# Designs tried in a protein design run: peptides against a protein of PDB entry 6RGO. Part 297

Target 1, 392 residues: chain A of PDB entry 6RGO
Amino acid sequence: MALKLLGFNQDATCFSVISSNKGVTIYNCDPFGKCFELEKSTSNDEELDFLVEMLFSTSLIAVVDKTIGASKRKKLKIVNTKRKATICELTFPHEIMDVIMNRKIICVVLKSDQIFVYDISCMKLLRTIDVRGEKLKSTSKFRNSEAVGDIGVRVSLSTDNNSILCYSSYSKSDKENAPLNDIVVFDALKCIQINVLPAVHQSNIVCIACSPDGMLMATASEKGTIIRVFKTIDTENDEPILVNEFRRGSRPSRISEMKFNHDNTLLACVGESDTIHIFALPVTTTEADANEDDTLQQSSHSLSSSINGLQYISKGLANRFGKIIVSKIPTQSQQRHVAYIKIPENAKYRIGFPKDTTNTIHICGEDGNYLVYSIPRNEVGPCTLVKSNTFD

## One batch from the design tools (peptide; made by RFdiffusion4, then SolubleMPNN)

Design b2_p24_7_s4 (from b2_p24_7, 9 letters changed)
Fold by OpenDDE base, seed 4:
Structure b2_p24_7_s4 (fold): chain B 392 residues (1-392), chain A 24 residues (1-24)
Amino acid sequence: as target 1 above (392 residues)
Amino acid sequence: KKKEEEFAEEILEKLKSIGKVSHK
């Protein structure tokens, strides 16, 4: 039976899958088991395609049926899973490519490179972001819509109430074929642009992750060899702050998903490779109030890998092919993974970090495996399998 | 968990009044 993964919810307490025979199934991670099923609307042997975004572990889901015809692909349904009922329906002018939510907002990404931002509490449209229109005001030529392969606007949303939205945008280059290699950081509640990170990669951005608190973002291009981590809000001399540059590998391989853990200490990535990579982030000490007194010498033996040598060479090397603002961290200063998980070749996996356990990762595969791994903190090595379940 | 479900149920009850919306 062919499974298609839809992914984990925001806190990795549930994941959703498409089963060719059954339709959409949502699994609870702990205790492991089916918590919801959406039956296929058709008896036909048509390949099922859906988007499902869940509001944490609640009865509220957003569903898009992408299986049949151009009309259904434009319809978002809000479903109550306990009642098995569609509560409301939103229809869009274009096919829905992605849906993301938190406790405050829903973002709907269209094939038109539009992002519709809604207040979840009342489904009021707060803003339509036209990523093409911002470009088309600069470049009058519509790209022919037919060659819109797997390259579109990518989005990620903070899972907190600050609702920081990161999205890929087109570079301001006069080239008709400008890549989606800029990032916009957007306050989705206030509907204001906070920051713009221009040319964070040389090619289109295909994966973005926002941290749960919205303070960090990770980006990967079509090459998937380098992952960059930036501050979302903070700037240094009006320039973007690159926190980390990670090397996933030497060979090109698409990254399909990235996730931060709940405390922003880990970044995981998964894709077409046989390996999930987990990277350690420096603990961003929020400079919370320096109230004086408590000298508690917690000798946390943090692995002080001597990150001393990041000379911020702020020299904006305008390379001939585009303003790569990202200070070229020397390829030698690119950090590797601290941990990894081997997965079957050709199996698509999705990843999630549970909130309550910062050193564990949840993964699920189109092979029907749900796996929980422990992440080593004190050494570079493989993750340890802690729990396994199968699903159909 | 319980508080999040109560919040989701409150939203779902409010959303019943919207029915069908079409963006042109």
Scores: peptide ipSAE 0.623, ipTM 0.960, DockQ to the pose 0.905
Fold by OpenDDE base, seed 1:
Structure b2_p24_7_s4 (fold): chain B 392 residues (1-392), chain A 24 residues (1-24)
Amino acid sequence: as target 1 above (392 residues)
Amino acid sequence: KKKEEEFAEEILEKLKSIGKVSHK
């Protein structure tokens, strides 16, 4: 059967798939097994497409039937999985492109480049963000350009209660075809814009990940060669703080998903390449832990490759991004390592970090594999397979 | 887990009163 992956929930305790014959299936990760199914409502041989966003491991899901030709592409359903019942329905003026949620907020992204922000507890509309309208306020020129293909507003929401929303926005360029290469950081609870990161890539942003606490954000463009990590709230001299720049590869390849682990020590990315990459983030030691003189014997040899990456950041960023203060990445010798997982070519995978194990990653594939890997802590190398299961 | 499910059930009960909303 053809499987289509929807992804993991916020804590990687469940994942969702579309089966062409069954409809939507939700699996529990531990113990592994099917926990919910939404039956196919249509007998037609139409390719099924859905959005499914789960509220952690609970009975609350948001569902959009995105099947081609369906009048339902504008309709969000809140479903109780225990009762197999639709509880409420919201209809929008435009097609729903994405749905994200946490314990406080649900955000609905439309094909019109609008973001509807709701209080999940009562489905009260808190804000409508018009990303095109905000561009028009900054640039007096109406863009008649429909988003060419799959290029639309990207969003990520913190999984905590602070509800930091990061979204891609149009640059302030007077060009009619300005790219979606700015980022706005938004407090979804207070409905306040916190920060704007201008021109973080040269081309449209196609992937964004917010950290669970909302303090970090990772971004990738259509090229998918460079991943940038920024602070979301903090600025230095009113300029955005670039924490990290990672090279995924030399060849262009679309990144479909990125995720931080729960303690902000790791960033994983997956896409069209045969490799899931896991990057180590520098632990920002708050000055308090500087007193434990743990004389970790610096084995001298491996430092040379990490330093060369930093020198490239200094020359290239200064000319194009303004004074993006690369905060002095403390030369504290936390060896930035890269772990990896090899995946089958042409298999789409999704990634998730479990809350209870910071050095473990969950992955699932359209090949019907659910895999659990252990991540090496201090070495560049492959992840170790710990557990495998299959699904249909 | 149990507290999150209780929270989701409380939300789901509140949301029954909303029924169907249409944005113009």
Scores: peptide ipSAE 0.636, ipTM 0.963, DockQ to the pose 0.906
Fold by OpenDDE base, seed 2:
Structure b2_p24_7_s4 (fold): chain B 392 residues (1-392), chain A 24 residues (1-24)
Amino acid sequence: as target 1 above (392 residues)
Amino acid sequence: KKKEEEFAEEILEKLKSIGKVSHK
């Protein structure tokens, strides 16, 4: 059967798929098995398309039916999976492109480059962010550049209660085709813009990941060769802090998804390539606990030695207009993966990090494989397969 | 798990009162 992956939930305890014959199926990862099915409402041989976002492992899901007609594509349904019932429906002026949630917030991204931010507890609209309206204020020229193909606003939300929202915005360039290469960091609870990271890539941003705590953000452009990791909130002299620059590869390849693990020590990426890449992040030792004498010398020493070469090249070249161009870390300072997983060519995979095991990654493929890998800690190499299951 | 489900059930009960919302 043709499968389409919807992805993992926030803690990688469940994943969702579209089956051409069954509609939406949600699988539990452990114990592995079906936990919910949303039956196909139509007998038509039409290609099924859905958005499904879960509230962790709960009975609350958000569903958008994108299969049939413009009216359904504009409708968000909140569904109780235990009762198999639609609880409420929200209709939007434009097609829904993405839906993200945590315990506090639902974000709905529209084809209009609008982000609707809701309090999940009552579906109260807290904010409408108009990413095009921000561009208009900056450039005075509205080109109705319909988003050509797959270029649109990208979003990521922290999985914690801080509810840090990162989204792509249009660069303040007088160029008629300003790229979506700025990032805005937004407190979704307070509805306040916290930070703006200008021109983080040379081309449109196509993938964003926020860390679970919202303190880090990873970005990738259409080129997908370089991944940049920034601090979200912290700045140095009003400049964005670039924490890491990772090289996925030399060949251009789209990155479809990135995820941080639960302790911000790993960043994984997947896309059109035959390889899932896993990168190590430097453990930010907060200098604070230097004073307590207690003797537990346990062996955390080994990974520290290779990371010492990252001089924080905070030297943003301010261009003539005071715009911080995030200085490219010299290609020699670009870190490679510490671990990898080989996947079939042209197989679409999704990734998730379980909360309880920081060195484990969950992956699922449109080939019907659900796989659990162990990530090597002390060596650069392949991940080890720990568990496999199949789904249909 | 149980606490998160109880939280989701509480939300789902509150959301029944909203029914259908349309943004213009």
Scores: peptide ipSAE 0.625, ipTM 0.961, DockQ to the pose 0.893
Fold by OpenDDE base, seed 3:
Structure b2_p24_7_s4 (fold): chain B 392 residues (1-392), chain A 24 residues (1-24)
Amino acid sequence: as target 1 above (392 residues)
Amino acid sequence: KKKEEEFAEEILEKLKSIGKVSHK
């Protein structure tokens, strides 16, 4: 039976799959079982394609029917799963490429490189972001989107109420074929651009993850060899915006998904490789909690690899967009994974971090496996399988 | 769980009044 994974919800309490026989199924992770099923509207043996975004573990889902030949690729449905009813429908001028949400915001990404930002409570349009319109003001030529296959605007949204939106944008290079290698950081509630990170990779960005609190962002390019972690906000203390550079591998491999855990101590990545990689992040001590005297000597062996070598060449051209953020980080500062999971070759997997257990990861595969792993704390090595279930 | 479902039910009741929206 052909399964297609849609992914986990924001807290990894549920995951969504497309079944070739049933349509969309949502599974609860604990206790494991089906919690919702959306039956096929068509009796045809057409390959089903859907977007499904779930609001945490609630009865609110956003659904897009992307099935080939379906006139519905431009239509977002808000569905009440408990009532099995469509509540409202939004129709767009272009095909919907992605949908992401939290408790405040829903973002809809179109094939036109537009991002529609809504207040979820009333579906009021707050902003239309035109990623191409920003480029066209710089490059004077409309790119016909026809030739750009799998490469489009990527988005990630913080799961908190701050609603930090990170999206890929086109570099201001005079080249007709400028890559999607800039990142914009956007306050989705206030509709304000917070930051612009130019040329964070040499090629198009294909994967973005925002931390749950919106303070960190991870990026990967088409090469998928290096993952970069950035602060989303420029801190007054001249601290480097680039906080980590991780090496997934030496061979090119597409990264399909990245996730932070709920305390920003771990970053996981999955893609076309036989390995899920888990990286440790430095704990950013926010200066605020320095006053409580709790003497828990956690001997954090700070691998203080002194990142002394980032000479910011401040070339004195006062244009706000000209900071070279990515000096060549010495290859010696590139951290490896601290933990890994081996997965079957050619099986697509999705990842999620549960809220209540920072050292646990949920994974699900198109092979019909739902797996829970424990992440080792004190050693570099494989994760331990804690529980497994199967689904159809 | 219960508080999040109550919040989602409140949103879903508000969204019934919107019906169908089309962007031109």
Scores: peptide ipSAE 0.623, ipTM 0.960, DockQ to the pose 0.904

Design b2_p24_8_s1 (from b2_p24_8, 8 letters changed)
Fold by OpenDDE base, seed 3:
Structure b2_p24_8_s1 (fold): chain B 392 residues (1-392), chain A 24 residues (1-24)
Amino acid sequence: as target 1 above (392 residues)
Amino acid sequence: SVTNNASEKELEEFKKLLEEELSE
């Protein structure tokens, strides 16, 4: 059967799939089993396409029917899975490209490069962000959305209640063909722009991950060779906004998903390559816990020496020409993965980090495998398979 | 323009369900 992966929920307790014969199925991870099924409404042999976003382990899901020929691509449904009932329905002016949520906020991304931000508690519209409108003050031509292929606005939302929204935006370059290579950091609750990170890559950003606490973001371009990690907020300290640069590989390969673990110590990435890569993040020791355990100092020193190679070009020139945030980090300071998982070639996989086990990763494949891996702590190497299940 | 097709009753039911499911 053709399976299409929709992904894990925020805490990796559930994952969703499209089955050609059944429609949408949600699986519980532990105990492993089907917890919800949305039956196919049409008898047609049409390739099913859906967006499904689950609110943690709750009975609440957001659903968009994206099936070709379906007039429903502009319709968001909020469904109670326990009652099997639609409890809210929203219709948008354009096709829905993405839906993300936490306990406070729903964000709906449209093909028009608009982001609609809702208060989840009452489904009240808080903000419409027009990513094109901010650019169009300089250039009158609406890019006909037909010729822009798989390149659209990318978003990520913190899973916490702070509701930090990171999204890709168009660079302010006078070029008609400005790339989506800026990042905007937005407080989705207060509806305030916190930060703008210009030109974080040379090409369009295709993947963004926000940390659970909203303090970090990871970005990857169309090349997918380098992953950059940034602070979302400018700290008063003269600390670099760019905290890490990771090398996934030497060959171009699209990254489809990135996720932080719940304590911001690991970043995983998956995509078109035969390998899931896991990177270690330096623990930002806030000065408070500096008292007791001497033993972790040895691993931090090797990481800090690589970051000091960021020659910040002096504050003076940056005020006239917008802050060049990305100095060319020497290729030698690019960290590799600390762990990896080999996956079948051409199998699409999704990743999730469970909340209770910081060194465990959940993965699922369009091959019908749900796999739990242990991440090695003390060595660079392959992850160990702990549990496997199959789904159809 | 965005059209909300939910009734006030469905929105109050949604709010109640959200409060119940997030209190666990």
Scores: peptide ipSAE 0.097, ipTM 0.751, DockQ to the pose 0.863; fails the geometry check
Fold by OpenDDE base, seed 5:
Structure b2_p24_8_s1 (fold): chain B 392 residues (1-392), chain A 24 residues (1-24)
Amino acid sequence: as target 1 above (392 residues)
Amino acid sequence: SVTNNASEKELEEFKKLLEEELSE
């Protein structure tokens, strides 16, 4: 049966899939088992396509029926899974491309490059973000829907209550083909733009991950060879702070998903390659003011791996065209993965980090595998398979 | 235009359900 992965929830306690015969199925990760099934409403042998966004392990899900030819591609349903009832329905002017939520906010991304930000508690529209802006409204020939297949606005939302929204935006170049290579950081609760990271890649951004606390953001372009990690809020001399630059690989390969773990110590990425890469983030010890005395000699061997000065090369080399290009960290300082998982080349996988076990990663595949891996802490190497389950 | 098709009753039920599910 053709499985299509929808992904993990925010804390990797559940994952959702589309089964061609069953419709949407949600699995609990531990104990492993089916916890919800949304029956196929259509009698036709149409290829099912859905968006499903879960609200953690709650009975609340957002569902969009994206099935080709369906009039429902513009409809968001909020469903209570315990009651099997639609509790809210929203209709949008354009096809829904993505839905992201946390305990406070729902973000709905449209094919029109609009982001609708809702207060989840009352489904009140807080903001409509038009990523194309007013200038592009006149010249936007609707990107002929066929040729611009995969390049749209990308979003990521912090899983905490700070509700930091990161989204890709068009570079201010008056060129008809401006790339989606800027990032906007937005406070979704206050509806305020916090930061703008200009030209973080040379090509369109195709993947964004916000950290759970919203303090970090990872970005990848269509090339998918370099992942950049930025601070979201903090700036140095009004310039974006590049925290890390990771090398996924030498060959171009699309990254489909990235995730931070819950303590911001790890960043995982998955995509079209046979390898899930896991990168270590330097723990920014906030210099908490070393106030007073307490002598507790806990010999935590700080693996002071001399990550020698990550000079915050905040020096945006303004290229000759006034574009702030994030200074390329010298190729020698590009960090590689600390851990990896091998996956089948032709299988789409999704990733999730459980909250309580920062050294564990959950993965699921369109091959029907749900796998739990332990991440090595002290050595660079493969992850160890801890648990394996199958789903249909 | 964005159309909210939820009735006031459905929105009140939604709030209640959200409060119930977020109180855990």
Scores: peptide ipSAE 0.054, ipTM 0.707, DockQ to the pose 0.865
Fold by OpenDDE base, seed 4:
Structure b2_p24_8_s1 (fold): chain B 392 residues (1-392), chain A 24 residues (1-24)
Amino acid sequence: as target 1 above (392 residues)
Amino acid sequence: SVTNNASEKELEEFKKLLEEELSE
C-alpha cells in the first residue's frame, strides 16, 4: 500500500503515517503498536493527504485534511484521540502548509506566507506574521503554486516552553524573485522578533531545525550540500554567530528534515539521498558562573578539537551588491558526518530523537520500516541497528 | 466570515481537555 510519512512527535515516542486505505494511523514507538487511527471520511479512491502534529505523547493532535477537492485544506482540527472528538476547529483564509506545536504554542503556516501564532491553552491568536510584509500583499500574485514547487515559508519551533520560532523570510532585495534565504528568530510567547540572520544561504531555505531549547538553529538550502548551524539569540557585534558548517555531500540533494538531539550534541539530516547523516556539535558549555570550589573533572570528551572553525559573518564581506555572502567557510573546515544510516534511495524517511537516550535515533520509512539505531560516539562510522519493526 | 477564533464553548472544553492531558 502507498504509505506517506507525517513524522515523529517532539520526543519521538510516536510517529504518524497516512495509509491509502485507512486514513491516518499513529504508532507508539515503545511498546511498538497502533495507538490511534483516524478513519478516511470519503469512500473515494482520492490520494489522501494530511497534516498531523501531535502534542508529545498526549491525546491531543492537530489535523488538517489536505486531500484534493476538499475545502478542508483551510481547516485545522484539534482532536482528542482518547475521546475521538474534535475539540476545536479553526478556519484559515488560505491553505494550511504546516502546523507545529509545543506545550505553549501552535503555529499554523499558510500558503500565503503567513504564520498564525496561537496560545494553545486558549486557542487565542497572539500574532499573525506576514512574511511577505504589507507591501507585497497587494502584488501577491500567488506564484502559480502548482508550477513553483514546495518553496514556501519554512518554520521550526523549540520544543521547550521558551517557544523560539525560527522561520525563513524573503531577502530585502527589491526583486520580485527574492529568495527565502533570511531567517527570523521570533519569541512566540512574547510575540517579538529576537534576531534576523540575513542571507544564510544563496538560494531558498527548504529545511530549518530549531534545537529543543531554542538556542541553536540548523538551515539547509535547495542544494542541500551544506548545513549551517547558528546561535538563535546570541549575537556578536550585532552579527549572527555561525557555530558549524557541515558538508552533507558533494552532489545536490534535497534535505526534507533535520533534527537536533535533546542535549544539542547531534544534528541529523534526511532527504532524497540514500543516507541519513549525523553530525556532532560542539558542546555549548553554558558559561554559568564558575564559582571556585568543585574541581569535578568533567572528562572532556576529546571531540573538542574541531571547534576552531568559528567564522564570524563579518559585514566587511558585503560585496558591492549588498548581498551578505555568508563567508564560505573554507572547504577544509567543513565538518563531515560522524555517523550515518543507509536507507533505500526511493523511500522517504523521517527522523526523531528520543529524550532518554541521546545516542539513539528513531527512523521510519514509507517502506513500512520503523528502525532504532545506536549512534557511535568514539569513531566515524555506520550506526548500529538495535530494533526493527514493520507497519502497514 | 473566516472565524480564526474558536467559540467560547469550544475554548472552555478545549482548556479543560488540555489541562487534563498536560497534567499527566
Scores: peptide ipSAE 0.047, ipTM 0.690, DockQ to the pose 0.604
Fold by OpenDDE base, seed 2:
Structure b2_p24_8_s1 (fold): chain B 392 residues (1-392), chain A 24 residues (1-24)
Amino acid sequence: as target 1 above (392 residues)
Amino acid sequence: SVTNNASEKELEEFKKLLEEELSE
């Protein structure tokens, strides 16, 4: 059967798929099994297209049916899966491109480059972010929507209650074809812009991941060769803090998804390549725990010694024209993956990190495989397959 | 503008369901 992956929920306890014959199916990861099915509304052999965002392991899902006609593509349904009932229905002026949520916020991304931010508790609109309108204020030249194929605004939201929203924005370049290569960090609860990271890549940003706590953000461009990790909130001398620069590969390949694990120690990426890459992040010791006992210090020293040397605080060379160019970390200081998973060529995979096991990754494929891998911590190498299941 | 908002009754039912699901 043709499967289309929708992805994991926020804590990787569930994943969602579109089956051409059945409609939307949600699976539990442990115990593995089908927990919900949304039946196909039409008997037509039309290619099914849906957006589905699940609120953790709850009965609440946000659904957009993109299969049938231009009107449904503008309609968000909030569905209770236990009752199989639509609780709320919202209609937007433009096609819905993405939906992301946490326990506080729903963000709806439109084809118009607008982000609608809702308080989930009452479905009240808190903010409309107009990414094009921000560009119009900065540049007299509007980019016509027709020329931007698969390139739209990308978003990521923290899974915690702080609700840090990271989104791609248009650079302040006078070029008609200004890339979506800026990042805005936004407090979705307070509706305040916290930070702006200008020109984080040379080309359009196609993938963003926010850490669960909202303190870190990973970005990848259309080239997908370099992943950059930034602090979201913290700045140094009003400049963005580049924490890491990772090399996924030498060949261009689109990254479709990135995720942090729950303790911000790992970043995984997946895309069009035959390889899921997992990168190690420096452990941010919060200064508070530095007062507990001397005894546990001995074992952590061996892996830290090789990483500690590369606090390349890339001093952003503010050029004379006020463009903060995020200084490129020298190619020699670009870290490679610490772990990897080989996947079938041309298979689309999605990734998730479970909350309870920081060294485990969940993956699922359009090939019908759900796989659990253990991530090596002491060596650079392949992940070990721990569990495997199939779905249809 | 959003063209169709949920009714007040749907929003109350939604809020109740959300409170039930987030209290677990």
Scores: peptide ipSAE 0.040, ipTM 0.681, DockQ to the pose 0.773

